# Peptides against a protein of PDB entry 5VVV, part 77

Target 1, 276 residues: chain A of PDB entry 5VVV
Amino acid sequence: FLCGVVEGFYGRPWVMEQRKELFRRLQKWELNTYLYAPKDDYKHRMFWREMYSVEEAEQLMTLISAAREYEIEFIYAISPGLDITFSNPKEVSTLKRKLDQVSQFGCRSFALLFDDIDHNMCAADKEVFSSFAHAQVSITNEIYQYLGEPETFLFCPTEYCGTFCYPNVSQSPYLRTVGEKLLPGIEVLWTGPKVVSKEIPVESIEEVSKIIKRAPVIWDNIHANDYDQKRLFLGPYKGRSTELIPRLKGVLTNPNCEFEANYVAIHTLATWYKSN
Target 2, 276 residues: chain A of PDB entry 5VVV as posed
Amino acid sequence: FLCGVVEGFYGRPWVMEQRKELFRRLQKWELNTYLYAPKDDYKHRMFWREMYSVEEAEQLMTLISAAREYEIEFIYAISPGLDITFSNPKEVSTLKRKLDQVSQFGCRSFALLFDNIDHNMCAADKEVFSSFAHAQVSITNEIYQYLGEPETFLFCPTEYCGTFCYPNVSQSPYLRTVGEKLLPGIEVLWTGPKVVSKEIPVESIEEVSKIIKRAPVIWDNIHANDYDQKRLFLGPYKGRSTELIPRLKGVLTNPNCEFEANYVAIHTLATWYKSN

## One batch from the design tools (peptide; aimed at target 1 V195)

Design b2_p30_2_s1 (made by RFdiffusion4, then SolubleMPNN; from b2_p30_2, 15 letters changed)
Fold by OpenDDE base, seed 1:
Parts: structure tokens; sequence; C-alpha cells
Structure b2_p30_2_s1 (fold): chain B 276 residues (1-276), chain A 30 residues (1-30)
């Protein structure tokens, strides 16, 4: 069961010292996972093709080593979906080289994210793939196998919540393709009925699990404030029955942008997790 | 429909988050 934090918000990413402090807190509270997915880190998303410099490599190696020291699984995410051409072998090879570099930093867990992107494929991709889901699954499976089928590999669908499913969760051709074609060893991220789900009913998890043919990992935006930084979400982790735990592969909270504001958010998640 | 309304609201959330990101990127370049 993956339980911890995803740094998945827009805006100013956390600094390395904050991330190390986070690992210490996660260990103390008996959580086990950190997902690196800062939206506005250039080499994560907008410039995903760019290799890390020597200086950036040293920082990431140090960070990954720190995660290991605190027994936190470090998952490196990349978001190529803004401008990748799925059918172009050069694009696939570029993605492989980028993840090879991160593997050399000591990283063993990875994620491919296709959230918050346009559903339209380019002409070249339309000639090769029958749908957007087929294109995403194809590259995800290839990368997963190329990396030697790591123990933890995550996929974030473009339809990552109920409101984004067309026509709905149970009848989504996109999610059906993901469920049928995505290799079974790859986990699927999900935010619940909404982008920011006030509640995540058990029935809603059963519904999505059926179509994707696996228990999802919750990317939980309950404490996210990148969409409204006039507020700090300081309340407890709530609206999630503990009955969800046996029906999930994990929960990763995407909390407030302000690192110092997340004590209650993370601590109460830990309490929730340990209460089962 | 209510479903379309909820979808629109969620798209607006993403838009606002992306705008926050753009603001930060500008601040970083200044």
Amino acid sequence: as target 1 above (276 residues)
Amino acid sequence: SEEEKLRKEDLEIIKKAEERGKEWLKEREE
C-alpha cells in the first residue's frame, strides 16, 4: 500500500531541503511514499526532453539518497503529454534516455502522467493509433518493459476523475482501453469523482476499479490550494472511509503549496491509514 | 446538465491552478 505525498501542484516547487524534511516526517508518521511531480518544474513537464545538468543530477541523487535513508519510496514522474508525438520513435527514445538518466541517480520507481492535456492527437499519431488511450497505453507499456518492469510504476490517465470521463466512468472508451491494454503491473492514479473530491465514496472506487481492472492509487487533492492560494487548507483528512483502504493500492496527498501548512494534512492522513 | 456543470467547474479549477503556475514562472524570471 503506497501512502504519502505527491508534490503535484502548479506554482513554486518545494526546495530540496523541504523535500528532505518531508521524508523525515513521512518516516516518523510511518508513511512510505513520495511522488515527484511538480507541474512547473521545467524538466518534468514543459521541457521533459531536456536532460538534467551535472548540478541538477547531483541534487536529485542527493534527494533520492535521502529518501532511501528515511525508507521512503521515491517515485519520479514525467509528464510528456503536452507535446509528445507518440508515433515518433525519436520521441520514445528521448523519453527512454531521460528515464535512464534518472535511473542512474538511483531511482527505481517511475510514473508517466497524462493529466491536464488536450485530447487531440496529431495527424501522425492518428495514422498509427486508433485512439488517444491506445497511444498512451502503447508508450507506457513500452517504457515499463524497457525499464525492466520496476516494482512501482504509475500511470495517470487523462480521464483521472469522474467528471472527466466521457460519457461516464463505467462507459468510458478511454478507461476501458486503459483497463484492457495497460499491463497489469502498472498502477493507475485517480482523484475520485472530481478533481478535488470532497468525498470519495466506496461505490465510486468499485466502479472505476471495475473498468480499469485494478485497484487505483488515489492522487488526493483534498488539501491542494494551487487553484486558490487565498486559502490554506488546514483541516483534517476527511471524507474518505477507512473501508477504502482494502480497495486501493495507495493514497498520495497533493497538499498545500506552502510546505509549512501541511502538518495537519499529512499527520491526519497517517492517522487515517493506521486506523485500518 | 448537472454533469456538464460539474465538469465545467473542474476545468475551471485546473485553469486557475495553471494560472498560478504561470504567475510563478513570471516571478522566477524577474
Scores: peptide ipSAE 0.671, ipTM 0.949, DockQ to the pose 0.883
OpenDDE base, seeds 2, 3, 4, 5: peptide ipSAE 0.660, 0.643, 0.661, 0.670; ipTM 0.945, 0.943, 0.947, 0.948

Design b2_p30_2_s2 (made by RFdiffusion4, then SolubleMPNN; from b2_p30_2, 14 letters changed)
Fold by OpenDDE base, seed 5:
Structure b2_p30_2_s2 (fold): chain B 276 residues (1-276), chain A 30 residues (1-30)
Amino acid sequence: as target 1 above (276 residues)
Amino acid sequence: KKLEEERKKDLEILRKARELGEKWREEREK
């Protein structure tokens, strides 16, 4: 069971010292996972093709080593979906080289994220793939196999919550393709009924699990505040029955942008996780 | 109808989040 934090918000990313402090807190609270997915880290998303510099490599190696020191699984995410051409072998090779570099930093867990992108394929991809889901699954499976089928590999669908499913969760051709074609060793991220789900009912997890043919990992935006700078979400982790735990592969909270605001959010997630 | 209204609200959430990112990038590049 993956339980911890995803740094998945827009705006100013956390600094390396904050991330190290996070690992200490996660260990103290007996959480086990950090997903590196800061939307505005250039080489994560906008410039995903660019290799890390020597200085950036040293920072990431130090961060990954710190995660290991605190027994936190460091999952490196990349978000190529803004401008990748799935059918272009050069794009696939570029993605492979980028993940090879991160593997050399000591990273063993990875994620491919296709959240917050347009559903339209380019003309070249439409000639090769039957659908956007087929294109995403194809590259994800290829990368997963190329990396030697790592123990933890995550996929974030474009339809990552109920409101983004067309026509709905149970009838989504996109999620059906993901469920049928994504290799079984790849985990699927899910955010619940909404982008910010006040509640995640058990029935909603059963519904999505059926179509994706696996238990999801929750990307939980309950404490996310990148969409409302007038608010800090300081309340407890709530609206998630502990009956979800046996039906999930994990829960990763995407909390407030303000690092120091997240004590209650993360601590109460840990309490929730231990209460089962 | 209800799902479409909820979808519209979620798209607005994403729009606001993206705007925060844009503002931060603009500040970083100055």
Scores: peptide ipSAE 0.720, ipTM 0.959, DockQ to the pose 0.912
OpenDDE base, seeds 1, 2, 3, 4: peptide ipSAE 0.713, 0.711, 0.690, 0.696; ipTM 0.958, 0.956, 0.953, 0.955

Design b2_p30_2_s3 (made by RFdiffusion4, then SolubleMPNN; from b2_p30_2, 9 letters changed)
Fold by OpenDDE base, seed 1:
Parts: sequence; C-alpha cells; structure tokens
Structure b2_p30_2_s3 (fold): chain B 276 residues (1-276), chain A 30 residues (1-30)
Amino acid sequence: as target 1 above (276 residues)
Amino acid sequence: MEREKELAEDLEIIKKAEEIGRKYREELAA
C-alpha cells in the first residue's frame, strides 16, 4: 500500500530542504511514499525533453539518497503530454534517455502523467493510433518494459476523475482501453468523483476499479490549494471511509503549496491509514 | 445538468491552478 505525499501542485515547487524535512516527517508518521510531480518544475512538464544539468543532477541524487535514508519510496514523475508526438520514435527515445538519466541518480520508481492536457491527438498520431488512450497506453507500456518493469510504475490518465469520464466512468471508451491494454504491473492514479473530491464513496472506487481492472492509487486533492492562493486547507483528512483501504493500491495526498501548512493534513492521513 | 455543472466546476479549478502556475513563471522571468 503506497501512502504519503504527491508534490503535484501548480506554482512554486518545494525546495530541496523542505522535501528532506518531508521525508523525516513521513518516516516519523510511518508513511512510505513521495511522488515528485511539481507542475512548474520545468524539466518535469514544460521542458520534459531537457536533460538535467550537472548541478541539477547532484541535487536530485542527494534528494533520492535522503528519501532512501528515511525509508521513503521516491517516485519520479514526468508529464510529456503537452506536446509529445506519440508516433514519433525520436520522442519515445528522448523520454527513454530522460528516465535513464533519472535511473542513474538511483531512482527505481517512476510515473507517466497525462493529466491536465487536451483530449486530442495530432494528425501523425491519428494515422497510427485508434484513440488517445491507445497512444498513451502504447508509450507507457513501452517505457515500463524498457525500464525493466520496475516494482512501482504509475500512470495518470487524462480522465483521472469521474467528471472527466465520457460519457461516464463505467462506459468510458478511454478508461476501457486503459483497463484492457495497460500492463497489469502499472498502477493507475485517480482523484475520485471530482478533481477535488469532498467525499470518495466506496461504490465509486468499485466502479472505476472494474473498468481499469485494478485497484487505483488515489491522488488526493482534499488539501490542495493551488487553485485559491487566499485559502489554506488546515482541516483533517476526512470524507474517506477506512473501507477504502483494502480496495486501493494507495493514497498520495497533494496538500497545500505552503509546506508548513501541511502538518494536520499529513498527520491525519497517517492516522486514517493506521486505523485499518 | 448536474453532471455538466460539476464538470464546469472542475474545469474552473484547473484553469485557476494553471493561472497560478503562469503567474509563478512570470515572476521567475522578471
């Protein structure tokens, strides 16, 4: 069971010292996972093709080593979906080289994210792939196999919540393709019925699990504030029954952008997880 | 109707988040 934090928000990323302090807190609270997915870290999303410099490599190696010291699984995410051409072998090779570099930093766990992108393909991809889901699954499976089928590999679908599923969760051709074609060792991220789900009913998890043919990992935006700079979410982790735990592969909270605001959010997630 | 409203609310959340990200990138370039 993956339980911890995703740094998945827009705006100013956390600094390396905050991430190291997070690992110490996660260990203290008996949580086990950190997902590196900061939207405005340039080489994660906008400039995903760009290799890390020597200085950036040293920082990432130090961060990954710190995660290991605190027994926290470090998952490196990349978000190529803004401008990748899935049918172009040069794009696939560029993605492979980027993940090879991160593997050399000592990273063993990875994620491909296709959240917050247009639900369309370029003309070249339409000639090769029958749908956007087929294109995403094809590259994800190829990368997963290329990396030697790592123990933890995550996929974030473009339809990552109930509201984004067309025509609905149980009938989505996109999620059906993901369920049928995504390799079984790849985990699927999900935010619940909404982008920010006040509640995640058990029945909603049973519905999505049926179509994707696996238990999801919850990307939980309950404490996310990257859509309202004037608001801090300081309340406890709530609106999630403990009956979800045996039906999930994990829960990763995407908390407030302000690092020091997250004590209650993360501590109460840990209490929830231990209550099962 | 209710589903369309919920979708519109979620799309507005993403739009606001993307605007925060844009402002941050503009501040870094200044």
Scores: peptide ipSAE 0.706, ipTM 0.956, DockQ to the pose 0.935
OpenDDE base, seeds 2, 3, 4, 5: peptide ipSAE 0.687, 0.687, 0.699, 0.688; ipTM 0.953, 0.952, 0.954, 0.952

Design b2_p30_2_s4 (made by RFdiffusion4, then SolubleMPNN; from b2_p30_2, 12 letters changed)
Fold by OpenDDE base, seed 1:
Structure b2_p30_2_s4 (fold): chain B 276 residues (1-276), chain A 30 residues (1-30)
Amino acid sequence: as target 1 above (276 residues)
Amino acid sequence: SEMEKLREEDLEIIESARKIGEEYRKELEA
């Protein structure tokens, strides 16, 4: 069971010292996972093709080593979906080289994210793939296999919540393709019925699990505030029955952008997790 | 429909977050 934090918000990312402090806190609270997915880290998303510099490499190596020291699984995410051409072998090779570099930093867990992108393929991809889901699954499977089938590999679908499913969760051709074609060792991220789910009913998890043919990992935006800088979400982790725990592969909270605001959010997640 | 309303609300959330990210990137380039 993956339980911890995803740094998945827009705006200013956390600094390396904050991330190291997070690992200490996660260990203290008996959580086990950090997903590196800062939307506005240039080499994560906007310029995903760009290799890390020597200086950036040193920082990431140090960060990954710190995660290991605190027994936190460091999952490196990349979001190539803004402008990748799925059918272009050069693009696939570029993605492979980028993840090879991160592997050299000591990273062993990875994620491919296709959230917050248009549901459209370019003309070249339309000639090769039957659907957007087929394109995403193809590259994800290829990368997963190329990396030697790492123990933890995550996929974030474009339809990552109930409201983004067409026509709905149980009948989504996109999610059906993901379920049928995504290799079984790859985990699927999900935010619940909504982007920010006030509640995640057990039935909603059963529904999505059926179509994706696996228990999802919750990317939980309950405490996310990157959409409203005037708000801090300081309340407890709630609206998630502990009955979800045996039905999930994990829960990763995407909390407030303000690092120090997250004590209650993360601590109460830990309490929730340990209550099962 | 209620679902369309909820979808629009979620799209607005994402758009708001994207704008915040854009402003941050502008600050980095200044």
Scores: peptide ipSAE 0.688, ipTM 0.954, DockQ to the pose 0.949
OpenDDE base, seeds 2, 3, 4, 5: peptide ipSAE 0.675, 0.657, 0.684, 0.673; ipTM 0.951, 0.948, 0.954, 0.952

Design b2_p30_3 (made by RFdiffusion4)
Pose (drawn by RFdiffusion4):
Structure b2_p30_3 (pose): chain A 276 residues (1-276), chain P 30 residues (1-30)
Amino acid sequence: as target 2 above (276 residues)
Amino acid sequence: SEEEERREEVLEKHEEAKEMYEEQARKDAE
């Protein structure tokens, strides 16, 4: 069961030294996972096709090392959603070559994120693929095979919270396609009824497990502050029923950008991780 | 150059997606 932090916000990402202290903290409080997905670390999203330079690689390996030294599982995320051409094979191949490079840093766990992308396709893609959801699942699956079908592997859908489902959660062509075609070994990230959920009703998640055909992984935006300059969140982890742990694969908290402000955010996530 | 134009387009798409996200997050917080 996956529990911990996702560094998944817009803005100045954390540095290696902050992530080491992060791993030591996750262990002192018995959490198991860290998802690397900062939006503005350019090679994660904006220049996803580009390989890490020599010194960048030294940094990622030293990072994946301290993750094992503290036994925190490290999941690497990549976001091709902005401009990838799903049908073109050179494009599919560059994704593998990039995911290969990181596999050789010590990485066993991977994620493909597709949040916040323009919902339609290029002229070339609309031929080979029936719908937008078809294209993503095809590449997510093909990639899931190539890496030797890894232990933990996440998929973040374009429709990743209740508000974002067209027309509703239950009868959505995008969501229908995912639960049926996406492989049973691939996890699905979900964010609650809204992007920043005040509460996560047990009925809402049970409802979601209907169409996704899985217990989804929560990308929790409760303490995220990347959207309002004036705002910071030092409150407890709240509005999440303890009765949820049995019904979910996991909860990864996407916290404040200021690293040291995240003590309460993670500790309260940890205490609640107990009690179920 | 063609490569420069391509990179500028990706950056513009990224900034747009960021702005949309911030608007939706602020609305949800209220």

Design b2_p30_3_s1 (made by RFdiffusion4, then SolubleMPNN; from b2_p30_3, 16 letters changed)
Fold by OpenDDE base, seed 1:
Structure b2_p30_3_s1 (fold): chain B 276 residues (1-276), chain A 30 residues (1-30)
Amino acid sequence: as target 1 above (276 residues)
Amino acid sequence: SAEEKEREERRKKFEEAREKYKKIALEDLK
């Protein structure tokens, strides 16, 4: 069971010292996972093709080593979906080289994210793939196998919540393709019925699990404030029955952008997890 | 340059996606 934090917000990323402090807190609270997915990290999303510099590499190696010291699984995410051509072997090769570099930093767990992108494929991809889901699954499976089938590999679908599913969760051709064709060792991220789900009913998890043919990992936006930084979400983790725990592969909270505001959010997630 | 134009187009796509996300997230709180 993956339980911890995803740094998955828009806005200023956390500094390395904040991330190390987070790992110490996660260990203390018996949480086990950190997902690196800061949207404003240029080499994560906007400029995903660009390799890390020597200086950036040293920082990431130090961060990954710190996660290991605190027994926290460090998952490196990349979001190529803004402009990748799935059918272009050069693009696939570029993605492989980027993940090879991160593997050299000591990273063993990875994620491919296709959140917050348009469903439109370019003309070249339409000639090769039957749908956008087929294109995403193809590259994800290829990368997963190329990396030697790492123990933890995550996929974030473009339809990552109930309200994004067309026509709905149970009838989505996109999610059906993901469920049928995504390799079984790859985990699927999900935010619940909405992008920001006040509640995640058990029945909603059963519904999505059926179509994706696996228990999801919750990317939980309950404490996210990147959409309105004038708000701070300081309340407890709530609206999630503990009956979800045996029906999930994990929960990763995407909390407030302000690192110092997240004590209650993360602590109460830990209490929720240990209450099962 | 062509490279500068491509970088600006990527930035525009990123910002449009961010604003769309923010709008949806705010609506989810209602």
Scores: peptide ipSAE 0.705, ipTM 0.950, DockQ to the pose 0.943
OpenDDE base, seeds 2, 3, 4, 5: peptide ipSAE 0.704, 0.695, 0.705, 0.701; ipTM 0.952, 0.948, 0.950, 0.948

Design b2_p30_3_s2 (made by RFdiffusion4, then SolubleMPNN; from b2_p30_3, 16 letters changed)
Fold by OpenDDE base, seed 4:
Structure b2_p30_3_s2 (fold): chain B 276 residues (1-276), chain A 30 residues (1-30)
Amino acid sequence: as target 1 above (276 residues)
Amino acid sequence: SMEEELKEKRKKKYEEAKEEEKKKALEDLE
């Protein structure tokens, strides 16, 4: 069961010292996972093709080593979906080389994120792939196999919540393709019925699990504030029954952008997880 | 900036999702 934090917000990424402090807090609270997915890290998303510099590599190596020291699984995410051409072998090779570089930093766990992108494929991809889901699954499976089938590999769908599913969760052709064609060793990220789910009903997890043919990992935006700078939700982790735990592969909280505001978010998640 | 455009795109997607949710919640009450 993956339980911890995703740094998945828009806004200023956490500094390396904050991330190391996070790992110490995660270990102290018997949480086990950190997903590196900062949207405003240029080489994570906008410039995903660009290799890390020597200085950036040293920082990431130090961060990955610190995660290991605190027994935290460091999952490196990349979000190529803004401008990748899925059908272009050079794009696939560029993605492979980027993940090879991160593998050299000592990373063993990876994620491909296709969240917050347009559902439209480019003309070249429309000639090769039957749908956007087929394109995403094809590259995700290829990368997963290329990396030697890592023990932890995550996929974030473009339809990552109930409200983004067309026409709905159980009838989504996109999620059906993901469920049917994504390799079984790849985990699927989900935010619940909503992008910011006040509640995640058990029935909603059973519904999505049926179509994706696996238990999801919850990307939980309950404490996210990147979408509303006036929002500071310092409430406990609530609206999630412990009956979800046996139906999930994990829960990763995507918390407030303000690192120090996240004590309650992370601590109450840890309490919830241990209550099972 | 392209970052601001992406924040706005996400904000729009969140707003649209909230509006669709309100619309469905109203349709389920009728």
Scores: peptide ipSAE 0.061, ipTM 0.698, DockQ to the pose 0.088
OpenDDE base, seeds 1, 2, 3, 5: peptide ipSAE 0.041, 0.055, 0.024, 0.038; ipTM 0.568, 0.665, 0.569, 0.543; seeds 3, 5 fail the geometry check

Design b2_p30_3_s3 (made by RFdiffusion4, then SolubleMPNN; from b2_p30_3, 14 letters changed)
Fold by OpenDDE base, seed 1:
Structure b2_p30_3_s3 (fold): chain B 276 residues (1-276), chain A 30 residues (1-30)
Amino acid sequence: as target 1 above (276 residues)
Amino acid sequence: SAEEEEKEKRLKKLEEAKKKYFEIAREDLA
């Protein structure tokens, strides 16, 4: 069970010292996972093709080493979906080289994110792939296999919540393709019925699990405040029955942008997880 | 340059996606 934090917000990323402090807190609270997915990291999304500099490499190596020291699984995410041509072997090779670099930093766990992108394929991809889901699954499977089938590999669908599913979760052709074609060792990220789910009913997890043919990892936006930085979400982790725990592969909270505001969010997630 | 124009198009697309996410997330909490 993956339990911890995703740094998955828009806005100023956490500094390396905050991330190291996070790992110490995660270990202390018997949480085990950190997903590196800061949306305003240029080399994560907008410049996903660009290799890390020597200085950035040293920082990431140090961060990954710190995660290992605290027994925290460091998952590196990349979001190529903004402008990747899935059918172009050069694009696939560029993505491979980027993930090879991160593998050299000592990273062993990875994520491909297709969140917050248009559902439209380019003309070249439409000639090769039957649907957008087929294109995403194809590259995800190829990357997963290329990396030697890492123990933890995550996929974030473009339909990452109930409200994004057409016509609904149980009938989505997109999620059906993901469930049927995504390799079984790849985990699927999900935010619940909504982008920001006040509640995640058990029935909603049973519904999505059936179509994706696996238990999801919850990307939990309950404490996310990137969309309204005038608000701090200081309340406890709530609206999630402990009956979800046996039905999930994990829960990763995407908390407030303000690192110092997240004590209650993360501690109450840990309490929730231990109450099973 | 063509590279600058492509960068500007990507930036605009990212900002539009961010804006849309923010709108939806605010609506989800209403």
Scores: peptide ipSAE 0.656, ipTM 0.937, DockQ to the pose 0.896
OpenDDE base, seeds 2, 3, 4, 5: peptide ipSAE 0.645, 0.641, 0.646, 0.640; ipTM 0.937, 0.934, 0.934, 0.933

Design b2_p30_3_s4 (made by RFdiffusion4, then SolubleMPNN; from b2_p30_3, 14 letters changed)
Fold by OpenDDE base, seed 1:
Structure b2_p30_3_s4 (fold): chain B 276 residues (1-276), chain A 30 residues (1-30)
Amino acid sequence: as target 1 above (276 residues)
Amino acid sequence: SKEEEEFEKRKEKYEKAKEEYFKIAREDLE
């Protein structure tokens, strides 16, 4: 069971010292996972093709080593979906080289994210793939196999919540393709019925699990404030029955952008997890 | 340049998607 934090917000990413402090807190609270997915880190999303510099490599190696020291699984995410041409072998090779570089930093767990992107394929991809889901699954499976089938590999769908599913969760051709064609060792991220789900009913998890043919990992936006930084979400982790735990592969909270505001958010997640 | 035009298009897509996410997330709190 993956339980911890995803740094998955828009805005200023956390600094390396904050991330190291996070690992210490996660260990103390008996949590086990950190997903690196800061949307405004240029080499994660906007410039996903660019290799890390020597200086950036040293920082990432140090960060990954710190995660290992605190027994936290470090998952490196990349978001190529803004402008990748899925059918172009040069694009696939570029993605492989980028993940090879991160593997050299000591990273062993990875994620491909296709959240917050246009649903339309380019003309070249339409000639090769039957749908957007087929294109995403194809590259995800290829990368997963290329990396030697790492123990933890995550996929974030473009339809990552109930309200994004067309026409709905149970009838989505996109999610059906993901469920049928995504390799079984790849985990699927999900935010619940909504982008910010006040509640995640057990029935909603059973519904999505049926179509994707696996238990999802919750990307939980309950404490996210990137969309309204005039608010701080200081309340406890709530609206999630502990009956969800045996029906999930994990829960990763995407908390407030303000690092020091997240004590209650993360601590109460830990309490919830240990109460099963 | 072509690279600058491609960057501006990518930036526009990024900003549009971010704004849409922000809108939906705020609506989810209502």
Scores: peptide ipSAE 0.699, ipTM 0.952, DockQ to the pose 0.872
OpenDDE base, seeds 2, 3, 4, 5: peptide ipSAE 0.693, 0.690, 0.689, 0.689; ipTM 0.953, 0.950, 0.949, 0.949

Design b2_p30_4 (made by RFdiffusion4)
Pose (drawn by RFdiffusion4):
Structure b2_p30_4 (pose): chain A 276 residues (1-276), chain P 30 residues (1-30)
Amino acid sequence: as target 2 above (276 residues)
Amino acid sequence: EEEEKFEEAKENEEYWTDEERDWIDEFLMS
C-alpha cells in the first residue's frame, strides 16, 4: 500500500539536499513512497524527449541511492502529454530510450502522467486511434511491457477528478475506455471530486472504482499552494475518512512548494496512515 | 520541536475556500 509525497507542483522544484531530508522524515514516520513529478523540472515535462546530461545523471543516481538507503520507494514520472504523437513509432521509441536511461539510475518504479493536456489529437493520430483515451492506454501498456512490467507503475488520466469527467464520472467515454483496456498491473491516480478536494466521500471513491476497475491512487492536493501566491497550508490532514485506507491503493500528498512548511502536512498524513 | 511545530500550526491553520477551489477548477479547464 503506497503512502507518502508527490513533488508534483508547478514552480521551483526541490533540490537534492531537501529530498534527502524528505526521505529521512518519511522513514521517521513510516511512509513508503516518493513520486518525482515536479512540473517545471524541464526534462520531466517540457523537454521530456531529452536525456539527462552527465552531471544531471550523477545527481539522479545519488538521489535514487539515498532513497534505498532510507528504504523509500522512488517512482519516476514523465509527462509527454503536451506534444507527443502517439501513433508515430520514433516518438514511442524516444520515450523508451528516456525511460531506459532512468532505469539504469536504479529506478524500478515508473509513472506516466497525462493531466492538463489539450483534449484532442493531431491529424496523424486520429487515424491509427479511435479516441484520445485509446492512444494513451496503448502507449502506457506498450511501455508497461517494455520495462519488464515493473512492481509499481502509475497512470494519471486526463480526467483525474470528478469535476473533470465528461459528462459525469459514471458514463464517460474516456473513463470507460481506461478501466477496460488499461492493464491490471498499472495503477490509476485520482485526485478526489475536485482538483483540490475539500473532502473525499467514501461513496465518491467507491463510485470511481466502478469505471476504473481498480482501487485508484490518490494524488492529494489538500496542502498544495502552487496556485495562490499569498497562500500557505500548515493545517492537519482532514476531510478524508479513515474508512478509505481499505478502498485505496494509496495516497501521495502534493504539498506546499516551501519545503520546510510541509512538517504538519506529512506528519498528519502519517498519523492517519496508522489507524488503518 | 514537535510541540513548537504544532503550536505554530494551530496559530496559522488555513484551508482552501470554496471560491478558490472553484477558481482552480475553472482555470485548469480553460

Design b2_p30_4_s1 (made by RFdiffusion4, then SolubleMPNN; from b2_p30_4, 14 letters changed)
Fold by OpenDDE base, seed 3:
Structure b2_p30_4_s1 (fold): chain B 276 residues (1-276), chain A 30 residues (1-30)
Amino acid sequence: as target 1 above (276 residues)
Amino acid sequence: MEEEILKYAKEHESYWTDEEIEEIDKRLLE
């Protein structure tokens, strides 16, 4: 069960010292996972093709080593979906090289994110793939296999919550394709019925699990404030029955952008997790 | 100290409203 934090917000990323402090806190609270997915890391999303510099590499290596020291699984995410051409072998090769670099930093867990992108394929991809889901699954499977089928590999669908599913969760052709074609060793991220889910009913998890043919990992935006940084969310982790735990592969909270505001959010997630 | 922080957080509990959540969904769907 993956339980911890995703740094998945828009805005100023946490600094390396904050991330290291996070790992210490996660270990203390018996949480086990950190997903690196800061939207404003240029080389994570906007310039995903660009290799890390020597200086950036040293920082990431240090960060990954720190995660290991605290027995926190470091998952590196990349979001190529803004401008990748799925059908172009050179693009796939570029993605492979980028993830090879991160693997050399000591990273063993990875995620491909296709959240917050246009639902339309380019003309070249339409000639090769029957749907956007087929294109995404194809590259995800290929990358997963190329990396030697790592123990933890995550996929974030474009339809990552109930409100984004067309026509709905249970009838989504996109999610059906993901469920049927995504290799079984790849986990699927989900935010619940909504982007920010005040509640995540058990029935909603059963519904999505059926179509994706696996238990999801919750990307939990309950404390996410990047949508309006004038807000801070200091309340406890709630609206999730502990009955969800056996029905999930994990929960990763995407909390406030302000690192120091997240004590209660993360601590109460830990309490929730341990209550099973 | 942990108990005091948790108590404070409960006393000052706030979350996104249902309306705000709906607006977030709409904004990200566009």
Scores: peptide ipSAE 0.634, ipTM 0.919, DockQ to the pose 0.820
OpenDDE base, seeds 1, 2, 4, 5: peptide ipSAE 0.633, 0.624, 0.620, 0.624; ipTM 0.919, 0.913, 0.917, 0.913

